Peptides against a protein of PDB entry 3HUF. Designs and how they scored, part 28

Target 1, 320 residues: chain A of PDB entry 3HUF
Amino acid sequence: MWIIEAEGDILKGKSRILFPGTYIVGRNVSDDSSHIQVISKSISKRHARFTILTPSEKDYFTGGPCEFEVKDLDTKFGTKVNEKVVGQNGDSYKEKDLKIQLGKCPFTINAYWRSMCIQFDNPEMLSQWASNLNLLGIPTGLRDSDATTHFVMNRQAGSSITVGTMYAFLKKTVIIDDSYLQYLSTVKESVIEDASLMPDALECFKNIIKNNDQFPSSPEDCINSLEGFSCAMLNTSSESHHLLELLGLRISTFMSLGDIDKELISKTDFVVLNNAVYDSEKISFPEGIFCLTIEQLWKIIIERNSRELISKEIERLKYA

## One batch from the design tools (peptide; aimed at target 1 K45)

Design b2_p15_4_s2 (made by RFdiffusion4, then SolubleMPNN; from b2_p15_4, 8 letters changed)
Fold by OpenDDE base, seed 5:
Structure b2_p15_4_s2 (fold): chain B 320 residues (1-320), chain A 15 residues (1-15)
Amino acid sequence: as target 1 above (320 residues)
Amino acid sequence: DDDAEAAKENAEEKE
């Protein structure tokens, strides 16, 4: 989201969130959803137009800002952004930090980008929320991204957490739910006068973790917890691979269960399968190898004695 | 008119 603040009390000592939309900036406008009052004698009554675009798909992967357009409203002294005069037709900016000078005002408006990028675990929730979140200047998507700051957990009562949720947790992404998204949708008017009124997702996250026994106390309890063990997996999911890497596993990939030969078995402590393959192929598993799902592995790794539990299970099946 | 007023006030703040 874009946030503006200014020196010399020209914004009345307040910070403001700018959502996607158009704003008239000047001395003689009233603060509302489309106007920014600036208190200085050195600026015109209507001085500039700010236009913030909705997030692009690229912004989801980069964590880059919504495009910020500035147009001078034919003022005598013009407008500058980062010491450069704004062109007659307006200019567009993708920098995360903008120093906006209105005319000869000795104080600048400082615009800065606060990165917030929300990954969704399922397409249905993305379809429900994407439009509203994009209107808040929040990029949204389904795919993993290094720019993701938040992850929306699908709350199905009584279901195990998904691989996406497990991976988001281990990556230290802030896990949120529909209740936080609902809260975000209601704050749009209150944050016009005070950007500090934006809800903190960390409180929502703490409540999710505290109230769900499927989470360990911290990501650090699970990261590298299986260091020294080796697994094999079907080359089906990049998220599953990255999750197993974060556990400290040595990973071998195979294309089919038929590729599990004596050589692979000799180098592998266990095989990780997705639920569909586990359920369909359970009768055809090779003898002498421990096969489990990621969800079954997760139930082991959240335990304090995870290394002992997995060792016992490996031993039980190697000698059966 | 508005830009002329802003220009006068800005000259007066420098004196």
Scores: peptide ipSAE 0.036, ipTM 0.730, DockQ to the pose 0.099
OpenDDE base, seeds 1, 2, 3, 4: peptide ipSAE 0.035, 0.034, 0.034, 0.026; ipTM 0.740, 0.734, 0.736, 0.689; seed 3 fails the geometry check

Design b2_p15_4_s3 (made by RFdiffusion4, then SolubleMPNN; from b2_p15_4, 7 letters changed)
Fold by OpenDDE base, seed 1:
Structure b2_p15_4_s3 (fold): chain B 320 residues (1-320), chain A 15 residues (1-15)
Amino acid sequence: as target 1 above (320 residues)
Amino acid sequence: SDDELAKIENEKEKK
């Protein structure tokens, strides 16, 4: 989201969130969803127009800002952005930091991009929320992205957390739920004068973790917790692979259970399978190797004695 | 002065 603040008291000492939309900026406008009052005698009554575009799909992957357009409203002294005079037809900016000077005002409006990119675990929730979140200047998507800051957990009552949720947690992405999204949808008007009134996603996250025994106390409890172990997995998902890497596992990949030869078994402590393969192939598992699902692995990892638990399971099958 | 600048800007808005 774009946040503006200003030097001196020209913004009344407050920070403001700018959502996608158009804003008239000037001395004689009243603060609302389409106006930004700037208190300086050197500023025109209606001085500039700010236009913030909705996020692009690219912005979800890059964490880049919504495009920021500035147009001078034919003022005598013009408008500058980053010390450059705004062109007569307006200019568009993709920089994450904008210093906006209105005329000869000695104080600058500082616009900065605070990255918030929300990944969804399921397409249905994305479809439900994407439009509203985009109108808040929040990029949204389904795919893993290095720019993701938040992850929407799919709440299915009585189900295990998804691999996506597990991975998001270990990546230290802030896990949120539909209640937080609903709260975000209500804040649009309340944050006009005070950007600090944005709901704390970290508090929401803490509440989710506290109320769900499927999470460890922290990502740090699980990161590299299985260092020194090796696994083999089916080449199924990038998220599953990255999850296992974050656990500190050495990973080998295979295409079918038939590719699990004696050599692979000799170098591998256990095999990680997806649920479909695990359920269908239970009878045909290679002898002498421990096979489990990611969900079964997760249940072990969240325990304080995860290394001992895994070691016992590995030993049980070596001596069977 | 800021007051002079304000006058100058206000004069342009009247045109």
Scores: peptide ipSAE 0.067, ipTM 0.765, DockQ to the pose 0.087
OpenDDE base, seeds 2, 3, 4, 5: peptide ipSAE 0.057, 0.067, 0.044, 0.056; ipTM 0.755, 0.765, 0.737, 0.755

Design b2_p15_4_s4 (made by RFdiffusion4, then SolubleMPNN; from b2_p15_4, 6 letters changed)
Fold by OpenDDE base, seed 3:
Structure b2_p15_4_s4 (fold): chain B 320 residues (1-320), chain A 15 residues (1-15)
Amino acid sequence: as target 1 above (320 residues)
Amino acid sequence: SDDEEAKKENEEEKK
């Protein structure tokens, strides 16, 4: 989201969030959803127009800012952004930091981008929330992104957490729920005057982790916890691969269970399968190899003695 | 438009 601050008292010492939309900026406007009052005699009554665009799909993957357009309203002394005069037709900016000078005002408006990108675990929740979140200047998507800051956990009562949730947790992404999204949607009006009123997602995250026994106490408890072990997996899931890498596993890939030869078995401690393959082919598993699902592996990983537990399972099946 | 009115006001302040 865009946040503006200013030196001196020209913004009354307050920070403000700028959501996607259009703002008239000037001395003789009243602060509301479409106006920004700036207190200076050196500023025109209506000096500039700020336009914040909704996020693009590219912004979800890059964590880049919503496009910031500035137009001078034919003022005597013009408008500058980053020491450059704004063109007659206005200019658009994708920089994360903007110093906006209105006319001869000795104080600048400082605009900075605070990145927030929300990944969803399922398309149904994305479809429900994407429009509202985009109107807050928050990029949304389903796919993994290096720019993701938050992850929406699907709360299905009695279901195991998904691979996406497991991976988001290990990546130290802030896991949130629908209650946080609801709260986030309501704060749009309250944060106009004070950007500090933005809800703390970390409190939501702490509550989710505290109340769910499917999570370890911290990502650090699981990261590299299986260092020195080797696994093989089907080359079908990128998130699953990245999850296993974060556990410190050496990973071999195969295309079918028929590709699991004696050489692969000799170098592999266990095989990780998806639920569909595990359930359909459990009768045809190669002898002398431990096969498990990611969900079964996760249940071992969250235990404090995970290395001992997995070693015992490997030994049990090598001698069966 | 709000922009056109603002521009006119700013032109008057230039005089």
Scores: peptide ipSAE 0.303, ipTM 0.890, DockQ to the pose 0.911
OpenDDE base, seeds 1, 2, 4, 5: peptide ipSAE 0.298, 0.299, 0.303, 0.299; ipTM 0.888, 0.888, 0.889, 0.889; seed 1 fails the geometry check

Design b2_p15_5_s1 (made by RFdiffusion4, then SolubleMPNN; its pose is not in this set)
Fold by OpenDDE base, seed 1:
Structure b2_p15_5_s1 (fold): chain B 320 residues (1-320), chain A 15 residues (1-15)
Amino acid sequence: as target 1 above (320 residues)
Amino acid sequence: EKKKKEEEELLKEDE
């Protein structure tokens, strides 16, 4: 989201979130959803127009800012952005930091991009929320991205957390729920006066973890917790692979259970399978091979003695 | 304070 602040009390000492939309900026406008009052003698009554575009799909992957358009409203002294005069037709900016000078005002409006990208674990929730979140200047998507800052957890009553949720937790993404999204949808009015009134996602995240025994106390409790162990997995999902990497596992990939030869078995401590393969093929597993699902692995990892538990299970099956 | 004084000086030059 774009945030503006300014020196010299020209914004009344307040920071403001700018959502996608159009804003008239000037001395004689009243602060509302489409106007920004700037208190300076050197600026015009109506000085500039700011237009913030909705996020692009590319912005979800890059964490880039919503495009920021500035137009001077035919003022005597013009408008500058980053020390450059805005052209007569307006200019568009994709820099994360904008220094906006209105006329001869000695105080600048500083616009900065706060990165917020929300990943969804299911397409249905994305479909429900994407439009509203995009209107907040928040990029949204389903796929993992290095730009993702928040992850929407699916609340299915009585189900284990998904691999996506596990991975989001381990990569230190802020896990949020539908309650937080609802709260975000209501903030448009309150954050006009103070950008600090933006709901703290970390409080939501803390509450989710506290109320769900499927989470460890911190990602750090799990990161590299299985260092020194080796696994083999089906080449099925990138998220599963990345999750196992974050656990510190050495990973070998195979395409089918038939590719699990004696050489692979000799180099691996356990085999990670998806639920479908595990349930269908469990009767056909060779003796002495420890096979488990990611969900079964997660249940071990969240325990304080995860390394001991895995070692005991490997030994139990190796000598059976 | 210094910047406000500079603004007042700039305004006096434009009157």
Scores: peptide ipSAE 0.037, ipTM 0.708, DockQ to the pose 0.121
OpenDDE base, seeds 2, 3, 4, 5: peptide ipSAE 0.033, 0.034, 0.035, 0.035; ipTM 0.690, 0.696, 0.699, 0.702

Design b2_p15_5_s2 (made by RFdiffusion4, then SolubleMPNN; its pose is not in this set)
Fold by OpenDDE base, seed 4:
Structure b2_p15_5_s2 (fold): chain B 320 residues (1-320), chain A 15 residues (1-15)
Amino acid sequence: as target 1 above (320 residues)
Amino acid sequence: DKKKKEEEELLKEDE
């Protein structure tokens, strides 16, 4: 989201969130959803127009800001952004930090991009929330992105957490739920004058982790917890692979269970399968190898003695 | 305070 602050009292000492939309900026406008009052004698009654675009798909992957357009409203002294005069037709900016000077005002408006990019675990939740979140200037998507700051866990009471949720947790993404998204939707009007009224996602995350026994106390409890072990996995999702990497596993990939030869077994401590393969082929698993699902692996990893538990299962099956 | 004075001076020049 874009946040504006200013030197001195020209923004009344307040930080303001700018959502996608158009704002008239000037001395003689009243603060509302489309106006930003700036208190300075050198600023025109109506000085500039700020237009913030909705996030693009590219912004989701890059963590780039919503495009920020600035137009001078034919003022005597013009408008500058980053010490450059705004062109007659207006200029668009993709920098994360903008120093906006209105006329000869000795105080600048500082616009900065607060990184907030929300990944969804499922398309249904994305479809439900994406429009509203985009109207907050929050990029949204389904795919993993290095720019993601938040991950939406679907509140299905009693369901196992997904691989996406597991991976989001281990990569230290702030896990949020629908309650947080609802809260974001309600604060839109209240944060116009006070950006500090944005709900704390970290508090939401802490509450989720505290109330769900499927999470360890911290990602650090699981990261590299299986260092020194080797696994083989069916060539499945990238998230599954990345999850296993974060556990510190050496990973071999195979295309079918038939590719699990004696050589692979000799180098591999266990085989990770998806649920469908595990359920369908459990009768035909290779002898002498520990096969488990990611979900079963996760249940072991969240235990304090995860290494010992896995070692015991490996030993049991290798010497059986 | 100095910046506000500079602004007031600039405004007087443009009046």
Scores: peptide ipSAE 0.037, ipTM 0.692, DockQ to the pose 0.130
OpenDDE base, seeds 1, 2, 3, 5: peptide ipSAE 0.036, 0.034, 0.034, 0.036; ipTM 0.695, 0.686, 0.687, 0.694

Design b2_p15_5_s3 (made by RFdiffusion4, then SolubleMPNN; its pose is not in this set)
Fold by OpenDDE base, seed 1:
Parts: structure tokens; C-alpha cells; sequence
Structure b2_p15_5_s3 (fold): chain B 320 residues (1-320), chain A 15 residues (1-15)
């Protein structure tokens, strides 16, 4: 989201979130959803127009800012952005930091991009929330991205957390739920005066973790917890692979259970399977091979003695 | 900041 602040009390010492939309900026406008009052004698009554675009799909992957358009409203002294005069037709900016000078005002409006990018674990929730979140200037998507800051956990009653949720947790993404999204939908009015009134996602996250025994106390408890162990997995999902990497596992990939030869078995401590393959093929697993699902692995990893538990299970099956 | 406020007082209003 874009946040503006200014020196010299020209914004009354307040920071403001600018959502996608159009804003008239000037001395004689009243602060509302489409106007920004700036208190200076050196600026016009109606000085500039700011237009913030909705996020693009590309912005979800890059964490880039919503495009910021500035137009001077035919003022005597013009408008500058980053020391450059805004053109007569307006200019568009994609820099994360903008110094906006209105006329000869000695104080600048500083606009900065706060990165917030929300990943969804399912397409249904994305479909429900994407439009509203995009109108907040928040990029949204389903796929993993290095730009993701938040992850919407699916609340299915009585189900284990998904691999996506596990991975989001381990990569230190702030896990949020539908309650936080609902809260975000209401903030448009309150954050006009103070950007600090933006709801803290970390509080929501802390509450989720506290109330769900499927999470360890911290990602750090799990990161590299299985260092020194080796696994083999079906080449099925990138998220599963990345999750296992974050656990510190050495990973070998195979295409089918038939590719699990004696050489692979000799180099691996256990085999990670998806639920469908595990359930269908469990009767056909060779003796002495420890096979488990990611969900079964997760249940071990969240335990304080995860390394001991895995070692015991490997030994149990190797000597059976 | 005070010097900048003093500068602002000397500037003509933009129209």
C-alpha cells in the first residue's frame, strides 16, 4: 500500500494510506476518500491530482508498487516528483519512494510503498477476496512468490493444515485468516487520518498459532531441524520440495515408486509421498523402507524431539 | 525546520 507523510506539519503530522483511486491534493480541499488537504501558503487551492492504480498480476510476483500517477492542476509553480517537474499531461511512477513537491513549498510529501502481498491457499477464497484487496492496493494470488508477505489459511474444521500453510509458516510469512480479511475490508475510513490504525496482522497470526496445536512455537524450531537426514520424494509440488529444503533435508526426486531402486534406498532415510500415492500403494511398499506423507512428517516435526522420533521410526522399519 | 518555515512565510501563494 502507498503511505504518505510530510515534513513541516503540512499533513498535520499525520500519515495516510492511499488506496487505489484518485485524490485531489491542495490547500482548500477537505480530507476525505478522494481529497488530501495540504496546509501550506505555497500551494494552490487545488494543486495536484494523485491517481493510484490497482495492483497488476506482475506486482504479485515482484512486490512492486501500484502505479502512482501525478498530474499538476495547471498551477503557477507546478509539481515535482523526485526533483523532476511533472509533465503537462501528468507522469506515472513505479519507484517505491516518491518525494512530491507542490509548487515552491519547502516541505515535501513523502510517499513510500509498504509491501503487502497476500497469497491464498485456495482459488475459492481468492475469488471472494481478490477484488476487495486489490481495491486496497494489495496484490493477491495463489502461487508462491518471494514477494508474498501474508498467507490466508484455509479453516477447514477438523482437517490438518495444508502443505501451503506449512510452507508459509516455515518461510516466515504472516499467516492470516478470514477474520483479518474482514477487518481489512473495514479500514478504508479509519486509516484516512492515521496509517498506524492499519490492523496488525501479527496479532492475528499470534492468535492463530496460539489456538492451533498443529503449529510449532516458531518457524525457527523447524528450520533445519532435520539437517543430516535424506529423503526421496515424488516430483509433484514445488511447495513440498521447498518445505523439505527448509527442514534441512537432502532431497532426491523420483517420478514413480518403481524408480525407487536399491541405490536410492541406500542413500535415503525415508520416502515422502503424497496422500493419494501413500494410501493406494502402502500395501506394496518394500520392507525396510520408511514411507510417510508430508502431513505425517509435519506431525513429527512439530514435536520437540523430532530428530529422535524420526530416527526411531527409521530404525524400527529398517530392522523389521 | 524553523528555517524552512521562515522560507515558507516569504513565498507567494501558488494560484
Amino acid sequence: as target 1 above (320 residues)
Amino acid sequence: EEKEKEKEKLLEEDK
Scores: peptide ipSAE 0.059, ipTM 0.726, DockQ to the pose 0.253
OpenDDE base, seeds 2, 3, 4, 5: peptide ipSAE 0.052, 0.052, 0.057, 0.049; ipTM 0.720, 0.718, 0.721, 0.717

Design b2_p15_5_s4 (made by RFdiffusion4, then SolubleMPNN; its pose is not in this set)
Fold by OpenDDE base, seed 1:
Structure b2_p15_5_s4 (fold): chain B 320 residues (1-320), chain A 15 residues (1-15)
Amino acid sequence: as target 1 above (320 residues)
Amino acid sequence: SKKEEEEKKLLKEDE
């Protein structure tokens, strides 16, 4: 989201979130959803127009800002952005930091991009929330992104957490739920005068983790917890691969269960399978190798003695 | 502040 602050108390010492939309900026406007009052004698009554675009699909993957357009409203002294005079037709900016000077005012408006990209685990939830979140200047998507800051957990009562949720947790992404999304949908008016009134996603995350025994106390409890072990997995999911890497596993990939030869068995401690393959092929697993799902692995890794538990399961199958 | 003095100066130059 875009946040503006200003020097010299010209914004009354307050920070403001700018959502996608159009704002008239000037000395003689009243703060509302479409106006930004700036208190300086050097600023025109109506000085500039700010237009913030909705996020692009690219912005979800890059964490780039919503496009920020600035137009001078034919003022005597113009408008500058990053020490450059705004063109007569206005200019558009994709920089994360904008120093906006209105006329000869020595106090600048500082606009900065606070990155917030929300990944959804569920496509139905994405479909439900994407439009509203985009209108907040929040990029949204389903796929993993290096720009992802928040992850919406799919709440199914009594179900295990998904691989996406596991991976989001280990990546130290802030896990949020529908309650947080509901709060975000209501903030537009409250944050006009104070950007600090944005709901704390970290509090939501802490509450989720506290109330769900399927999470360890911290990602650090699981990161590299299986260092020194090796696994083989079906080359089916990049997210699953990245999850296993974060556990510190050495990973070999195979295309089918038939590719699990004696050489692979000799180099691997266990095989990680997806649920569908595990359930369908459990009767035909190669002898002498421990096969498990990611969900079964997760149940082990969240335990304090995860390494001992894995070792015991490996030993049981080697000597059976 | 130095910036407030600068603003006052600029305003006087425009009058």
Scores: peptide ipSAE 0.076, ipTM 0.776, DockQ to the pose 0.117
OpenDDE base, seeds 2, 3, 4, 5: peptide ipSAE 0.071, 0.069, 0.074, 0.073; ipTM 0.770, 0.773, 0.775, 0.774

Design b2_p15_6 (made by RFdiffusion4)
Pose (drawn by RFdiffusion4):
Structure b2_p15_6 (pose): chain A 301 residues (1-255, 262-274, 288-320), chain P 15 residues (1-15)
Amino acid sequence: MWIIEAEGDILKGKSRILFPGTYIVGRNVSDDSSHIQVISKSISKRHARFTILTPSEKDYFTGGPCEFEVKDLDTKFGTKVNEKVVGQNGDSYKEKDLKIQLGKCPFTINAYWRSMCIQFDNPEMLSQWASNLNLLGIPTGLRDSDATTHFVMNRQAGSSITVGTMYAFLKKTVIIDDSYLQYLSTVKESVIEDASLMPDALECFKNIIKNNDQFPSSPEDCINSLEGFSCAMLNTSSESHHLLELLGLRISTFMKELISKTDFVVLNGIFCLTIEQLWKIIIERNSRELISKEIERLKYA
Amino acid sequence: SEEEEKAEKENAEEK
């Protein structure tokens, strides 16, 4: 999401989260859902228009920002962005840091992008919530992405968690649920400061894993719990390979050395396991000679 | 827009 703040007291010492849409910025304008007051001698009463475009699907994968546009409103002293004078017809920016000078004001409005891309575990969930989050400047998607910062697990309806959830937990993604999304549906009309929505997501995550037999205490105890072991799988996606790597496994991808060297086969007279079955063991017992002893029992037998 | 039209008038006075 986009945030602005400034040195001096030109934004009254406050920061602000800017959602997709249009803002009029100037000396004689009141701070509301569509106006930003910036007080300085050289800033015109209505000085600049900031237009933030809604996110594209590509930004969910790249982590790129919503397009930020600035138009100078035929002002006395002009508008610059990163030291470039804004021409008529305005300019658009896809960088993550923007220094915006209004008139001759010695203090710049500093706009910066905070990463926030939300992955859903369920297509019906994505379709229900995507437009809401896109209007806040939050890209969403279903497939794996390296720019994902949060993962929405399905309602844990007294049932096992999905591989997408296990993977998000291991790569240290913040896991959230419907209750946090309901909070996000509150905030479009609001004028709120930098980092206003982020801590609630972490509180939601910390509460989810508490008293939960689908999760251990931390991603740290899960990571490298199966070191010394090896495995094999058919056409391993880079995500499943990375998931198994995070467990400390040695992996051999296939399309007398696939059998005796390899301790077990991970799926989607050899011994086979699903990742769902492997997660049950990855949690269950205690030590490295216990939590990896039940897996060593399933191999010999 | 309406706000741009206001800005043209206000900024013309200031110039």

Design b2_p15_6_s1 (made by RFdiffusion4, then SolubleMPNN; from b2_p15_6, 5 letters changed)
Fold by OpenDDE base, seed 4:
Structure b2_p15_6_s1 (fold): chain B 320 residues (1-320), chain A 15 residues (1-15)
Amino acid sequence: as target 1 above (320 residues)
Amino acid sequence: SEDDELAKIENAEEK
């Protein structure tokens, strides 16, 4: 989201979130959803127009800012952004930091991009929330992104956490839920005068982790916890692969259960399968190898003795 | 002084 603050109390010492939309900036406007009052004699009554665009799909992957358009409203001394005079037709900016000078005002408006990119675990939740979040200037998507800051966990009661949730946790992404999204959707009016009123996602995350026994106390408890072990998996999911990598596993891939030969077994401690394959092919599992689902693996890795548990299962099957 | 420059700038009322 874009946040503005200013020097010299020209914004009354307040920080403000700028959501996608158009703002008239000037001395003689009243702060509301479409106006930004700036207190300086050197600023025109109506000085500039700020237009913040909704996030692009690219912004979700890059963590880049919503496009920020600035237009001078035919003022005597103009408007500058990053020491450059704004063109007559306005200019658009994609920099994360904008120093906006209105006329000859010695104090600048500092606009900065606070990165918030929300990944959703399922398309239904994305479909429900994307529009509202985009109107907050928050990029949203389904696919993993290096720019992802938050991950929406689906609160299906009694279901195991998904691979996406597991991976988000290990990546140290702030896991949030629908309750946070609901609260976030209501803040639009309240944060006009005070950007600090933004809901604390970290508190939401802490509460999720505390109240859900499917999570370890920290990602660090699981990261590289299986270092030195090797697994084989079906070449199906990139997220699953990355999850296993974060566990410190050496990973071999196979295309079918028939590819699990003596050679693969010799170099592999266990086989990770998806639920569908595990359930359908359970009777045809290769002998002498430990096969488990990602969810079963997760249940092991969250235990304090995860390495010992895995070792016992490996030994049980190799020496049987 | 910085104050005098500020004062000069403040007196540049944009209409």
Scores: peptide ipSAE 0.097, ipTM 0.740, DockQ to the pose 0.042
OpenDDE base, seeds 1, 2, 3, 5: peptide ipSAE 0.039, 0.053, 0.032, 0.050; ipTM 0.701, 0.713, 0.670, 0.702

Design b2_p15_6_s2 (made by RFdiffusion4, then SolubleMPNN; from b2_p15_6, 4 letters changed)
Fold by OpenDDE base, seed 4:
Structure b2_p15_6_s2 (fold): chain B 320 residues (1-320), chain A 15 residues (1-15)
Amino acid sequence: as target 1 above (320 residues)
Amino acid sequence: SEDEELAKKENEEEK
């Protein structure tokens, strides 16, 4: 989201979130959803127009800012952004930091991009929330992105957490839920005068982790916890691969259980399967190899003695 | 303050 601050109390010492939309900026406007009052004698009554675009799909992957358009409203001394005079037709900016000078005002409006990029695990939830979040200037998507700051966990009571949720946790992404999104949707008007009124996602995250025994105490408890072990991964997602990498596993990828020969068994500690393959093929598993699902692996990983548990299962099958 | 000195440099009232 874009946040503006200013020196010299020209914004009344307040930080403001600018959502996608159009704002008239000037001395003689009243602060509302479409106006930004700036208090200086050196600023025109109606000085500039700010237009913030909704996030692009690219912004979700890059963590780039919503496009920020500035137009001078035919003022005597113009408008500058980053010491450059705004062009007659207006200019668009993709920089994360903008110093906006209105006329000869000695104080600048400082606009900065606060990175918030929300990944959804569930496409139905994305469909429900994406439009509203985009109108807050928050990029949203389903796919993994290095730009993601938050991950929406689907609250299915009594269900195992998804691989996406597991991976998001290990990536140290702030896991949030629908309750946080609901709260976030209500703050739009309140944050006009005070950007600090944005809900704390870290509190939501702490509450999720505290109240769900499917999470370890920290990502650090699981990261590289299986260093030195080797697995074969069959018919899994990209997130599954990345998850296993974060566990410190050496991974071999295969297309079918038939690819598991004696040589592979000799080099592999266990086989990771998706649920569908595990359930369908459990009768045909190769002898002498430990086969498990990612969800079963996760249940072991969250235990304090995860290495010992896995070692014990591997040994049991090697000597059977 | 430095800000008060800067504010004193506020020149022409814009229209």
Scores: peptide ipSAE 0.126, ipTM 0.769, DockQ to the pose 0.041
OpenDDE base, seeds 1, 2, 3, 5: peptide ipSAE 0.101, 0.039, 0.080, 0.086; ipTM 0.737, 0.701, 0.705, 0.727

